# Peptides against a protein of PDB entry 5ONS: the designs that were tried, part 158

Target 1, 181 residues: chain A of PDB entry 5ONS
Amino acid sequence: MFKKFDEKENVSNCIQLKTSVIKGIKNQLIEQFPGIEPWLNQIMPKKDPVKIVRCHEHIEILTVNGELLFFRQREGPFYPTLRLLHKYPFILPHQQVDKGAIKFVLSGANIMCPGLTSPGAKLYPAAVDTIVAIMAEGKQHALCVGVMKMSAEDIEKVNKGIGIENIHYLNDGLWHMKTYK

## One batch from the design tools (peptide; made by RFdiffusion4, then SolubleMPNN)

Design b2_p28_2_s4 (from b2_p28_2, 10 letters changed)
Fold by OpenDDE base, seed 5:
Parts: structure tokens; sequence; C-alpha cells
Structure b2_p28_2_s4 (fold): chain B 181 residues (1-181), chain A 28 residues (1-28)
């Protein structure tokens, strides 16, 4: 989603949201990520304005005090940014790729099944279309946010093709935005 | 260690910029 993304070229505008819209978004976030509810007031304090950065390709980024929190495309599900996920790693279920897969993930490549079934990888139960945090062997923090294109069961059985779609990865265009005020 | 430094920063409620910089180092 952000492989060729550049803040200067791909951001259209930024709008401040109304209170009613913010309430709706918070409810959606709690529905998608139930574990975030106790932390939501810390992440999105009531006293702070919430903004949406509108980008090309129908991408929207939710921000508070310049911090990039979540993003979505075409009003689909919200994804946490890696920066938020590093602070709250429990927001997403995890999958772990082996050491050899790291360089490909950081180039924006999708995660192939062998990288999830090989020694050093850890594959946890997950259904198709589940948003997941991609961890790496020997690393403490997520390097990618992805979407399951196959179930964990099918990844193990078939062990060929794209297992997880790479949506947002470390050092992509979104990562380099850092803040937007 | 760098990992300990990151965990300490999290406990101390460091800014996301500080955490991001530390996390980036950890992932390399």
Amino acid sequence: as target 1 above (181 residues)
Amino acid sequence: SLEDEYLEAVKNNASYDELAELAEKLLK
C-alpha cells in the first residue's frame, strides 16, 4: 500500500473530524481490536482533536496530535501503523517469519508460505482476511502489518504461494512520514 | 542492551518518536 508512497506527492489534504464522527470511529476500533478499549483514552484523549489525512488511492490516515495511529483504504477495515503497534503490540495477532524472509518483507514483498513454515518461523491459527502483525525470528518488534491471504491451516498444508499480503512495512512511505500536523 | 532500553522507554511513556527510533535500531 505504501511501497511507492511519498508524503509530498500522495497526500491530498487533512481534515479535523467532528465529535460524532470520532465517536463512530472509536466504536469501530473497539470492535476490530477489543483489547484496545482500556487504552483508547490514552491513545485518543477526548481533549485532543482527531484528524484524517486523505491520500491518493483512497487512503485515509487517522492522526492525533500529529501521531499517525491507524489507516484504511476505501473505507475498509482500519490497520494500526507500525509506530502505534510498537507501543501496543497486542493490538494484532502475530505471525513470525524466518530470518531469511526479513529482507524480502522490507522490500515490500508479500510473505510466501515457506517463510511461515520453515525453521525459525512461527505460524499461529488465523483465518483468511485476518489483519496480523508480522514478527521476525530473533527480533522483538513487528516489521510489517499484513493480511492473511490463506488460513494458517492452508498455509501449512499447501505451503506454496502467497500466505500473507504485505500492507505496511518498516521504512516504507508511511513509516517515513513519522508525524503529520 | 538496546532491548532493555526500549522496554524502559515504554515503561516511562516515552514519545512515539523516541520509541520508533529505538524500535528501528532493534529491527536492524
Scores: peptide ipSAE 0.033, ipTM 0.572, DockQ to the pose 0.092
Fold by OpenDDE base, seed 1:
Structure b2_p28_2_s4 (fold): chain B 181 residues (1-181), chain A 28 residues (1-28)
Amino acid sequence: as target 1 above (181 residues)
Amino acid sequence: SLEDEYLEAVKNNASYDELAELAEKLLK
């Protein structure tokens, strides 16, 4: 989603959201990520304005105090940014790739099944379309936010093709935004 | 390791509260 993304070229505008809209978004976030509810006031304090950075390709980034928190495309599901995920790693279920897959993930490549079934990888139960945090062998922080294209069960059985779609990864265009005020 | 403990908890479908506690340790 952000492989060829540049803040200067791909950001269209930034708007401050109304209270009612913020409430709706918070409810949606809780629906998507039930475990986030106790932390939502910390992540999105009531006293702080919430903004949406509108980008090309119908990408929207939710921000508070300049921090990039969540993003979505075409009003689809929200994804946490890696920066938020690093603070709250429990927001998403995890999958772990082996150390050999790191370089490919960081190039924006989708995660292939062998990288999830090999020694050093850890595959956890997850259904198709589940948004997941991609961890890597020997790394503490998530390297990527992805979407399961196959169930964990099918990844193990088939062990070929794209297991997880790479949505947002370290050093992509979104990562390099860092903040937006 | 703390990381292994966290991932094991994830594997076992631990509650977000439990994961949060483990995450806090990881972030220290």
Scores: peptide ipSAE 0.019, ipTM 0.500, DockQ to the pose 0.064
Fold by OpenDDE base, seed 2:
Structure b2_p28_2_s4 (fold): chain B 181 residues (1-181), chain A 28 residues (1-28)
Amino acid sequence: as target 1 above (181 residues)
Amino acid sequence: SLEDEYLEAVKNNASYDELAELAEKLLK
């Protein structure tokens, strides 16, 4: 989603949201990520304005105090930014790729099944379309936010093709967009 | 390691409260 993303070229405008809209978004976030509910007042304090950065290709980034928290495309599901995920690693279920897959993930490539089934990888139960945090062998922080394109069970059985779609990864255009006020 | 413990908890579908507690330890 952010392979060729540049803040200077791809951001169109920024708007401050009304209270009613914020409430709706918070409810959506709780629905998508139930475990985040106790933390929302910390992540999105009521006293702080919530803004949406509108980007090209119908991308929207939710921000509070300049911090990039979540993003979505075409009114689809919200994804946490890697920066938020690093602060709250429990927001998403995890998958782990092997060391060999790291360089490909960091180039924006989708994650192939062998990178999830090989020694050094750890594959956890997950259904298709689940948003997941991609960890890597020997790394502490998530390298990528992805979406399961196959179930964990099918990844193990088929073991070929795209297992997880790469949505947001370290050093992509969104990552380099550190803040936006 | 703390990382292994957290991942194991995720694998075992631990409660969000438990995951949060483990995550906090990882961040320190």
Scores: peptide ipSAE 0.019, ipTM 0.428, DockQ to the pose 0.064
Fold by OpenDDE base, seed 4:
Structure b2_p28_2_s4 (fold): chain B 181 residues (1-181), chain A 28 residues (1-28)
Amino acid sequence: as target 1 above (181 residues)
Amino acid sequence: SLEDEYLEAVKNNASYDELAELAEKLLK
C-alpha cells in the first residue's frame, strides 16, 4: 500500500474530525480490536484533536498530536501503523517469519507460505482476511502489517503461494512519514 | 539511535541485505 508512497506527493489534505465522527471511529476500532478498549483513551486522549490525513488512492491516516495511529483504504478496515503497533503489540494477532524473510519483507514482498512454515517461523491459527502483525524470529518488534491471503491451515497444508499480503512494512513510505501535524 | 541509523541507510539506498541487518538490530 505504501511502497511508492511519498508524503509530499501523495498527501492531499488533512482535516480535523468532529466529536461525533471521532466517537464513531473509536467504536469501529473497538469492534475491530476489542483488546484496545482499555487503552483507547491513552492512544486517543479526549482532550486532543483527531485528524485524518487524506492521501491518494483513497488512503486515510488517523492522527493524534502528529502521531500516525491507524490507516485505511477506501473506507475499509483500519490497520494500525507499525509505530503504534510497536507500542501496543497486542492490537493484532501475530505471525512470525524466519530471519531470512526479513530481506524480502523490507522490499515490500508478500510473505510466501514457506516463510511461515520454516523452523524459525511460527504460524498461528488465523482465517483468510485477518489483519496480522508480522513478527521476526527472535525479535520483539513487528516489521510488517499484513493480511492473511490463505488460512493458517491452508498455508501449512499447501505451503505454496502467497500466505500473507504485505500491507505496511518497516521501510515503506508510511514509516518514513513518521509524523504529521 | 538504531532507528536513525536504519533511516539513514534507507535514505542512502542501502541494499536490502544491509537494511535487513539494521532491521534485525532495530527489531531487537
Scores: peptide ipSAE 0.028, ipTM 0.531, DockQ to the pose 0.041

Design b2_p28_3_s1 (from b2_p28_3, 10 letters changed)
Fold by OpenDDE base, seed 5:
Structure b2_p28_3_s1 (fold): chain B 181 residues (1-181), chain A 28 residues (1-28)
Amino acid sequence: as target 1 above (181 residues)
Amino acid sequence: IDAPVDLSEEELQKLIEEAQKRAAEAAK
């Protein structure tokens, strides 16, 4: 989603959200990520305005005090930014790729099934369309936010093709934004 | 890279495990 993304070229505008809209978004976030509920008040304090950074290709980024928290495309599901996920690693369920897959993930490539079934990888039960954090063998922080394109069961059984779609990865265009006031 | 929230390793792993459980239940 952000492989060729550049803040100066791909950001259109920024709007401040009304209180009622913020409340609706918070409820949606809790529905998508139940584990975030106890932490949402410190992530999005009531006293702080919430903004949406509108980008090309129908991408919206949710921000508080300049911090990029979540993003979505075409009003689909919200994804956490890697910067938020690094602070709260439990927002998403995890999948782990082997060491050999790291360089490909960091180039924006989708995760192929063998990279999830080989030695060093750890594959946990998950349904198609589940948003997951992609971890790497021997690394502490998530390398990527992805979406399951096959169930974990099918990844093990078929073991060919795209297992997880790469949505947002370290050092992509979104990562380089850092903050937006 | 930002530091994780101020939790012990045990507490952090517990919360991650809970996320895994939710995903596993949804996969049934």
Scores: peptide ipSAE 0.660, ipTM 0.911, DockQ to the pose 0.959
Fold by OpenDDE base, seed 3:
Structure b2_p28_3_s1 (fold): chain B 181 residues (1-181), chain A 28 residues (1-28)
Amino acid sequence: as target 1 above (181 residues)
Amino acid sequence: IDAPVDLSEEELQKLIEEAQKRAAEAAK
């Protein structure tokens, strides 16, 4: 989603959200990520304005005090930014790739099934379309935010093709955006 | 790389495990 993303070229505008809209978004976030509920007031303090950065290709980034928190495309599901996920790694369920897959993930490549079933990888039960944090063997911080394109069960059985779609990865355009005020 | 929030390793792992459980339940 952000492989060729640049703030100067791909950001269109920024709007401040009304209180009612913010409440709606918070409810959506809790629905998608139930574990975030106890932390939401810390992530999105009531006294702080919430903004949406509108980007090309129908991408929207939710920000508070310049921090990039979540993003979505075409008003689909929200994804946490890696920066937020690093602070709150429990927002998403995890999948772990082997060491050999790391370089490909960091190039923006989708995660192939063998990278999730090989030694060093850890595959946890998850349904298709589940948003997941992609972890690396021996690393504490997520390398990527992805979406299950196959269930964990099918990944193990078929073990061929794209298991997880790479949505947002370290050092992509969104990562380098850092803040927006 | 941003630092995790101020949680113990035990608390952090518990929260991660809870996320894993939710995902597992949805996979049934």
Scores: peptide ipSAE 0.667, ipTM 0.919, DockQ to the pose 0.965
Fold by OpenDDE base, seed 2:
Structure b2_p28_3_s1 (fold): chain B 181 residues (1-181), chain A 28 residues (1-28)
Amino acid sequence: as target 1 above (181 residues)
Amino acid sequence: IDAPVDLSEEELQKLIEEAQKRAAEAAK
């Protein structure tokens, strides 16, 4: 989603959200990520305005105090930014790729099934369309936010093709935005 | 991992595990 993303070229505008919209978004976030509920007031304090950075390709980035928290495309599901996920790694369920897959993940490549079934990888039960944190063998922080394109069960059985779609990865355009006020 | 300061490592791992459990349940 952000492989060729550049803040200077791909940000269209920024709007401050109304209270009612913020409430709706918070509810959506809790629905998507139940574990975030106890932390949401810390992540999005009531006293702080919430903004949406509107980007090209119908990408919206949710920000508070300049911090990039979540993003979505075409009003689809919200994804946490890696920066937020690093602070709250429990927001998403994890999948772990082997060492060999790291360089490909960090280039924006989708995660192929063998990278999730090979030695060094750890594949946890998850349904199709589950948003997951892509961990790496020997690394502590998530490399990528992805979406299961196959269930974990099917990844193990089929073990061919795209297992997880790479949505947002370290050092992509979103990562380099850092902040936006 | 730069987790919230109010979480111990054990608490953090528990929360991660809970996320895994939720995903596992949804996969059934």
Scores: peptide ipSAE 0.658, ipTM 0.907, DockQ to the pose 0.758
Fold by OpenDDE base, seed 4:
Structure b2_p28_3_s1 (fold): chain B 181 residues (1-181), chain A 28 residues (1-28)
Amino acid sequence: as target 1 above (181 residues)
Amino acid sequence: IDAPVDLSEEELQKLIEEAQKRAAEAAK
């Protein structure tokens, strides 16, 4: 989603959200990520305005005090930014790729099934369309935010093709955006 | 790389495990 993303070229505008809209978004975030509920007031303090940065390709980034928190495309589900996920790594369920897959993930490549079933990888039960944090053998912080394109069960059985779609990864355009006020 | 939230390692792992359990339940 952000392989060729650049703040100077791909950001269109920024709008401040009304309180009712913010409340709706918070409820949606809790529904998507139940574990975030106790932390949401810290992440999005009531006294602080919430903004949406509108980008090309129907991408929207949710920000508070310039910090990039979540993003979505085409008004679909919200994804946490890696920067937020690094602070709150429990927001998403995890999947772990083997050491050999790291360089490909960091190039924006989708995660192939063998990278999730090989030694060094850890595959946890998850349904199709689950948003997951992609961990890596020997690394503490998530490398990528992804979406299950196959269930964990099917990844193990079929073990071919795209298991997880790479949505946002370290050092992509969103990562380098860093802040927006 | 950003620092994690101020939690103990045990507390953090518990929260991660809870997320894993939720995902597992949805996969049934």
Scores: peptide ipSAE 0.654, ipTM 0.906, DockQ to the pose 0.950

Design b2_p28_3_s2 (from b2_p28_3, 10 letters changed)
Fold by OpenDDE base, seed 4:
Structure b2_p28_3_s2 (fold): chain B 181 residues (1-181), chain A 28 residues (1-28)
Amino acid sequence: as target 1 above (181 residues)
Amino acid sequence: IDAPVDLSEEELQRLIEEAQQRAAEAAK
């Protein structure tokens, strides 16, 4: 989603959200990520305005105090930014890729099934379309935010093709935005 | 109990570098 993303070229505008909209978004976030509920007031303090950075390709980035928190495309599900995920690593289920897959993940490539089933990888139960944190073998912090294109069960069974779609990865265009005020 | 983690930009950058290095090692 952000492989060729550039803040200067791909950001259209920024809008401040109304209270009612914020409440709706918070409820959606809790629904998507139940584990975030106790932390939502810390992440999105009531006293702080919530903004949406509108980008090309129907991408919207949710921000508070300039921090990029979540993003979505075409009013689909919200994804946490890696920067938020690194602070709150528990908000997504994890999948671990083997060492060999790391380079490709960091280039924006989708995660192929063998990279999730090979020695060094750890595949945890997850349904198709689940948003997941992609972890590197032996590392504590996510390399990537992805979406299961196959269930964990099917990844193990079929073990070929795209297992997880790479949505947002370290050092991509979104990562380089850092903040938006 | 889940708790938030604070990381500096430098620490995050090191994660990238370490991951890249690890990938390079795996390719050998």
Scores: peptide ipSAE 0.235, ipTM 0.814, DockQ to the pose 0.083
Fold by OpenDDE base, seed 2:
Order: structure tokens, then C-alpha cells, then sequence
Structure b2_p28_3_s2 (fold): chain B 181 residues (1-181), chain A 28 residues (1-28)
């Protein structure tokens, strides 16, 4: 989603959200990520304005005090930014790729099934369309935010093709954006 | 445990570098 993303070229505008919209978004976030509920007031303090950075390709980035928190495309599900996920690693279920898959993940490639089933990888139960944190073997912080294109069960059974779609990865265009005020 | 982790930008950058290094080593 952000492989060719550049803040200067791909950001269209920024709007401050109304209270009612913020409430709806918060409820949606809690629904998507139940584990975030106790922390949501810390992440999105009531006193701070919530903004949406509108980007090309119908991408919207939710920000508070310039911090990039979540993003979505075409009113789809929200994804946490890696920067937020690194602070709150528990808000997504994890999948671990093997060492060999790391370079591909960091190039924006989708995660192939063998990279999730091979030695060094750890595949945890997850349904298709689940948003997941992609972990590197031996590392505590996520490399990537992805979406299960197959269930964990099917990944193990089929063991070929795209297991997880790479949505946002370390050092991509969104990562380089850092903040927006 | 479900507790926030605070990382500096430098620490995040090191994460990338370490991951890349690990990938390079695995590619040998």
C-alpha cells in the first residue's frame, strides 16, 4: 500500500474530525482491536483533536498530535501503523516469518506460505482477512502489518501461494512519513 | 503482557538495520 508512497506527493489534505465521527471511529477501533480499549484514551486523549490525513488512492491516516496511528483504504478496516504497533504490540495477533523471508517482507513483498511454515517461522491460528503483525525470528518488534489471505490452517495445508498480504512494512513510505501536523 | 513499549526513533532504526542484517546473513 505504501511502497511508492511519498508524503509530499501523495498527501492531498488533512481534516479535523467532528466529535461524532471520532466516537464512531473509536468504537470501530475497539471492535477491530479489543485489546486497545484500555489504552485508547492514552492513544487518543479526549482533549486532543483527531485528524484524518487524506492521501491518494483513497488512503486515510488517522492522526493525533501529528502521530500517525491508524490508516484505512476506501472506508475499509483500520490498520495500525507500525509506529503505533511497536508501542502497543498486543493489539494485533502475531505471525512469525523465517529469516529468509525478512528481506522480501522489507521490500514490500507478500508473505508466501513457505515463509510461515518453515523452520524458524511460527504460524498461529488466524482466520482469513485477519490483520496481523509480522514478526521476525528472534525479534520483539513487528516488521510488517499484514492481512491473512488464507487461514493459518490452510497455509499449513496448502503451503504455497500468498499466505499474508503485506500492507505496511518497516521503511516504507508510511514509515518515512513519521509525523504529520 | 499487554503493556505499552516506548521506543526511540534510533531504536526503531536499529530494528530495521538488524532485520536487514539478519536477512543478509540468511541469504548466504
Amino acid sequence: as target 1 above (181 residues)
Amino acid sequence: IDAPVDLSEEELQRLIEEAQQRAAEAAK
Scores: peptide ipSAE 0.309, ipTM 0.851, DockQ to the pose 0.083
Fold by OpenDDE base, seed 5:
Structure b2_p28_3_s2 (fold): chain B 181 residues (1-181), chain A 28 residues (1-28)
Amino acid sequence: as target 1 above (181 residues)
Amino acid sequence: IDAPVDLSEEELQRLIEEAQQRAAEAAK
């Protein structure tokens, strides 16, 4: 999603959300990520304005105090930014790729099944379309936010093709934005 | 319960650098 993304070229505008809209978004976030509920007031304090940065390709980034928290495309599901996920790693279920897959993930490549079934990988139960944090063997911080394109069960059985779609990865265009004020 | 974790920028940069180095080596 952000492989060729640049803040200067791909951001259109920024809007401040109304209180009622914020409440709706918070409810949606809790529905998507139940584990975030106890922390939502810390992430999105009631006194702080919530903004949406509108980008090309129908991308929207949810921000509070300049911090990039979540993003979505075409009003689909929200994804946490890696920067938020690093602070709250439990927001997403995890999958772990082997060492060999790291360089490809960080180039924006989709995660192939063998990278999820190899000895250094750890594949956890997950249904198709589940948003997941991609962890690296031997590393503590997520290197990618992805979406399951196959169930964990099918990845193990078929073990070929795209297992997880790479949505947002370290050092991509969104990562380089850091903040937006 | 789950709790927030401190960000380690150094760890993140190491991941990036390692990947970039491998990519550069493969391109030569």
Scores: peptide ipSAE 0.172, ipTM 0.765, DockQ to the pose 0.075
Fold by OpenDDE base, seed 3:
Structure b2_p28_3_s2 (fold): chain B 181 residues (1-181), chain A 28 residues (1-28)
Amino acid sequence: as target 1 above (181 residues)
Amino acid sequence: IDAPVDLSEEELQRLIEEAQQRAAEAAK
């Protein structure tokens, strides 16, 4: 989603959200990520305005005090930014790729099934379309935010093709967009 | 225990470098 993303070229505008809209978004976030509920007031304090940075290709980034928190495309589900996920790693279920897959993940490539079933990888139960944090062996902080294109069961069974779609990865265009005020 | 983690920008940069290093090692 952000492989060729550049703040100067791909950001269109920024709008401040109304209180009612913010409430709706918070409810949606709790629904998508139940574990975030106890921390939501810390992440999105009531006193702080919430903004949407509108980008090309119908991408929207949710921000508070310049911090990039979540993003979505075409009003689909929200994804946490890696910067938020690093602070709150429990927001997403995890999947661990093998060492060989890391270079491809960091290039923006989708995660192939063998990279999730090989030695060094750890595949945890997850349904198709689940948003997941992609981890490297022994690391506590995510390399990538992805979406399961197959269930964990099917990844193990079929073991070929795209297992997880790469949505947002370390050092991509969104990562380089550190803040937006 | 689910608790927030405070990471500095420098620590995040190290994370990227470590990931890149592991990738390079695996490519050998």
Scores: peptide ipSAE 0.213, ipTM 0.800, DockQ to the pose 0.083

Design b2_p28_3_s3 (from b2_p28_3, 11 letters changed)
Fold by OpenDDE base, seed 1:
Structure b2_p28_3_s3 (fold): chain B 181 residues (1-181), chain A 28 residues (1-28)
Amino acid sequence: as target 1 above (181 residues)
Amino acid sequence: IDEPVDLSEEELQELIEESQKRAEEAAK
């Protein structure tokens, strides 16, 4: 989603959200990420304005105090930014890739099934379309935010093709955006 | 325990570099 993303070229505008919209978004976030509920007031303090950075390709980034928190495309589900995920690593289920998959993940490539089933990888139960944190063997911090394109069960059984779609990864355009004030 | 983690920009940069290095080594 952000492989060729540049803040200066791909951001269209920024709007401040109304209270009613913020409430709706918060409810959606809790629904998508139940583990975030106890921390939502810390992440999105009531006193702080919530903004949406509108980008090309119908991408919207939710921000508070300049921090990029979540993003979505075409009003689909929200994804946490890696920066938020690094602070709150528990808000997504994890999948672990082997060493060989790391370079591809960091290049924005989708994660192939063998990278999730081989020695060094750890595949945890997850349904299709589940948003997941992609971890590397021996690392504590996520490399990527992805979406399951196959269930964990099917990844193990089929073990070919795209297992997880790479949505947002370290050093992509969104990562380099850092903040937006 | 689900608890927030504070990471510095330096630590994040190290993560990237280490990950890249490991990836390159694994490719050999």
Scores: peptide ipSAE 0.229, ipTM 0.794, DockQ to the pose 0.082
Fold by OpenDDE base, seed 3:
Structure b2_p28_3_s3 (fold): chain B 181 residues (1-181), chain A 28 residues (1-28)
Amino acid sequence: as target 1 above (181 residues)
Amino acid sequence: IDEPVDLSEEELQELIEESQKRAEEAAK
């Protein structure tokens, strides 16, 4: 989603959200990420305005005090930014790729099934379309936010093709954006 | 491959541990 993303070229505008809209978004976030509920007031303090940075390709980034928190495309599900995920790593289920897959993940490539089933990888139960944090063997921080394109069961059984779609990864355009005030 | 991060691996690990601990406490 952000492989060719550049703040200067791809951001269209920024809008401040109304209270009612913010409430709806918070409810959606809790629904998507139940584990975030106790932390939502810390992440999105009531006193602070919530903004959406509108980008090309119908991408929207949710921000508070310049911090990039979540993003979505075409009003689909919200994804946490890696920067937020690093602070709250438990808000997504994890999948771990082997060492060999790291370089490909960091290039924006989708995660192939063998990278999730090989020694050094750890595949955890997850349904198709689940948003997941991509961890790496020997690493403690998430490398990528992805979406299961196959269930964990199917990944193990078929072990061929795209297992997880790479949505947001370290050093992509969103990562380099850092803040937006 | 070297990944640029704002926090060192150690700092991130500490942050993770603290976050998880806090989350567990909040979930009780």
Scores: peptide ipSAE 0.052, ipTM 0.624, DockQ to the pose 0.092
Fold by OpenDDE base, seed 2:
Structure b2_p28_3_s3 (fold): chain B 181 residues (1-181), chain A 28 residues (1-28)
Amino acid sequence: as target 1 above (181 residues)
Amino acid sequence: IDEPVDLSEEELQELIEESQKRAEEAAK
């Protein structure tokens, strides 16, 4: 989603959200990520304005105090930014790729099934379309936010094709955006 | 991205620490 993204070229505008809209978004976030509920007041303090950075290709980034928190495309599900995920690693279920897959993940490549079934990988139960944190063998921090294109069960059975779509990865355009005020 | 990047754990930690610092500054 952000492989060719550049803040200067792809950001259209930024709007401050009304209270009613913020409430709706918070409810949606809790529904998508139940584990975030106890932390939502810390992440999105009531006193702080919530903004949406509108980007090309129907991408919207949710920000508070300049911190990039979540993003979505075409009014679809929210994804946490890696920066937020690094602070709250429990927001997403994890999948682990082997060492050999790291360089490909960081180039924006989708995660192929063999990279999730190899000895250095760890595949945890997850349904198709689940948003997941991509962890790497021997590393403590998420490298990527992805979406299961196959269930974990099917990844193991089929073991061919795209298992997880790479949505947001370290050093992509969103990562380099850092903050937006 | 012209070529694949393979960040070490140290490099990743530096990036994270920098991002956290900036986030704290932004939250002031």
Scores: peptide ipSAE 0.054, ipTM 0.589, DockQ to the pose 0.031
Fold by OpenDDE base, seed 5:
Structure b2_p28_3_s3 (fold): chain B 181 residues (1-181), chain A 28 residues (1-28)
Amino acid sequence: as target 1 above (181 residues)
Amino acid sequence: IDEPVDLSEEELQELIEESQKRAEEAAK
C-alpha cells in the first residue's frame, strides 16, 4: 500500500474531525481491536484534536498530535501504523516469519506460505482477512502489518502461494512519514 | 494485562538494520 508512497506527492489534505465522528471511530477501533480499549484514552486523549490525513488512492491516516496512529483504504478496516504497533504490540495477533523471509518482507513483498511454515517461523491460528503483525524470527518488534490471505490452517496444508498480504512494512513510505502536524 | 512498549527512533532504526543483516545472512 505504501511502497511508492511519498508524503509530498501523495497527501491531499488534512481535516480535523468533529467530536461525534471521533467517538464513532473510537468505537470502531475498539470493535476491531478489543485489546486497545484500556489504552485508547492514552492514545487519543479527549483534549487532543483528531485529524484525518487524506491521501491518494483513498488512503486515510488517523493522527493525534501529529502522530500517525491508524490508516485505512476506501473506508475499509483500520490498520495500526507500525509506529503505534511498536508501542502497543498486543493490539494485533502475531505471525512469525523465518529469517529467510525478512528480506522480502522489507522489500514490500507478500509473505509466501513457506516463510510461515518453515523452521524458525511460527504460524498461529488466524482466519482469512485477519490483520496481523508480522514478526521476525528472534525479534520482538513487528516488521510488517499484513492481512491473512489464507487461513493459518490452509497455509499449513497448501503451503504454497501468498499466505499474508504485505500492507505496511518497515521503511516504506508510511514509515518515512514520521509525523504530520 | 498488556502494557505499552517505549521505543526510541534509534532503536527502531536498529531493528531495521538488524533485520536487514539477518536477511542478508539468510540469503547466503
Scores: peptide ipSAE 0.248, ipTM 0.816, DockQ to the pose 0.083

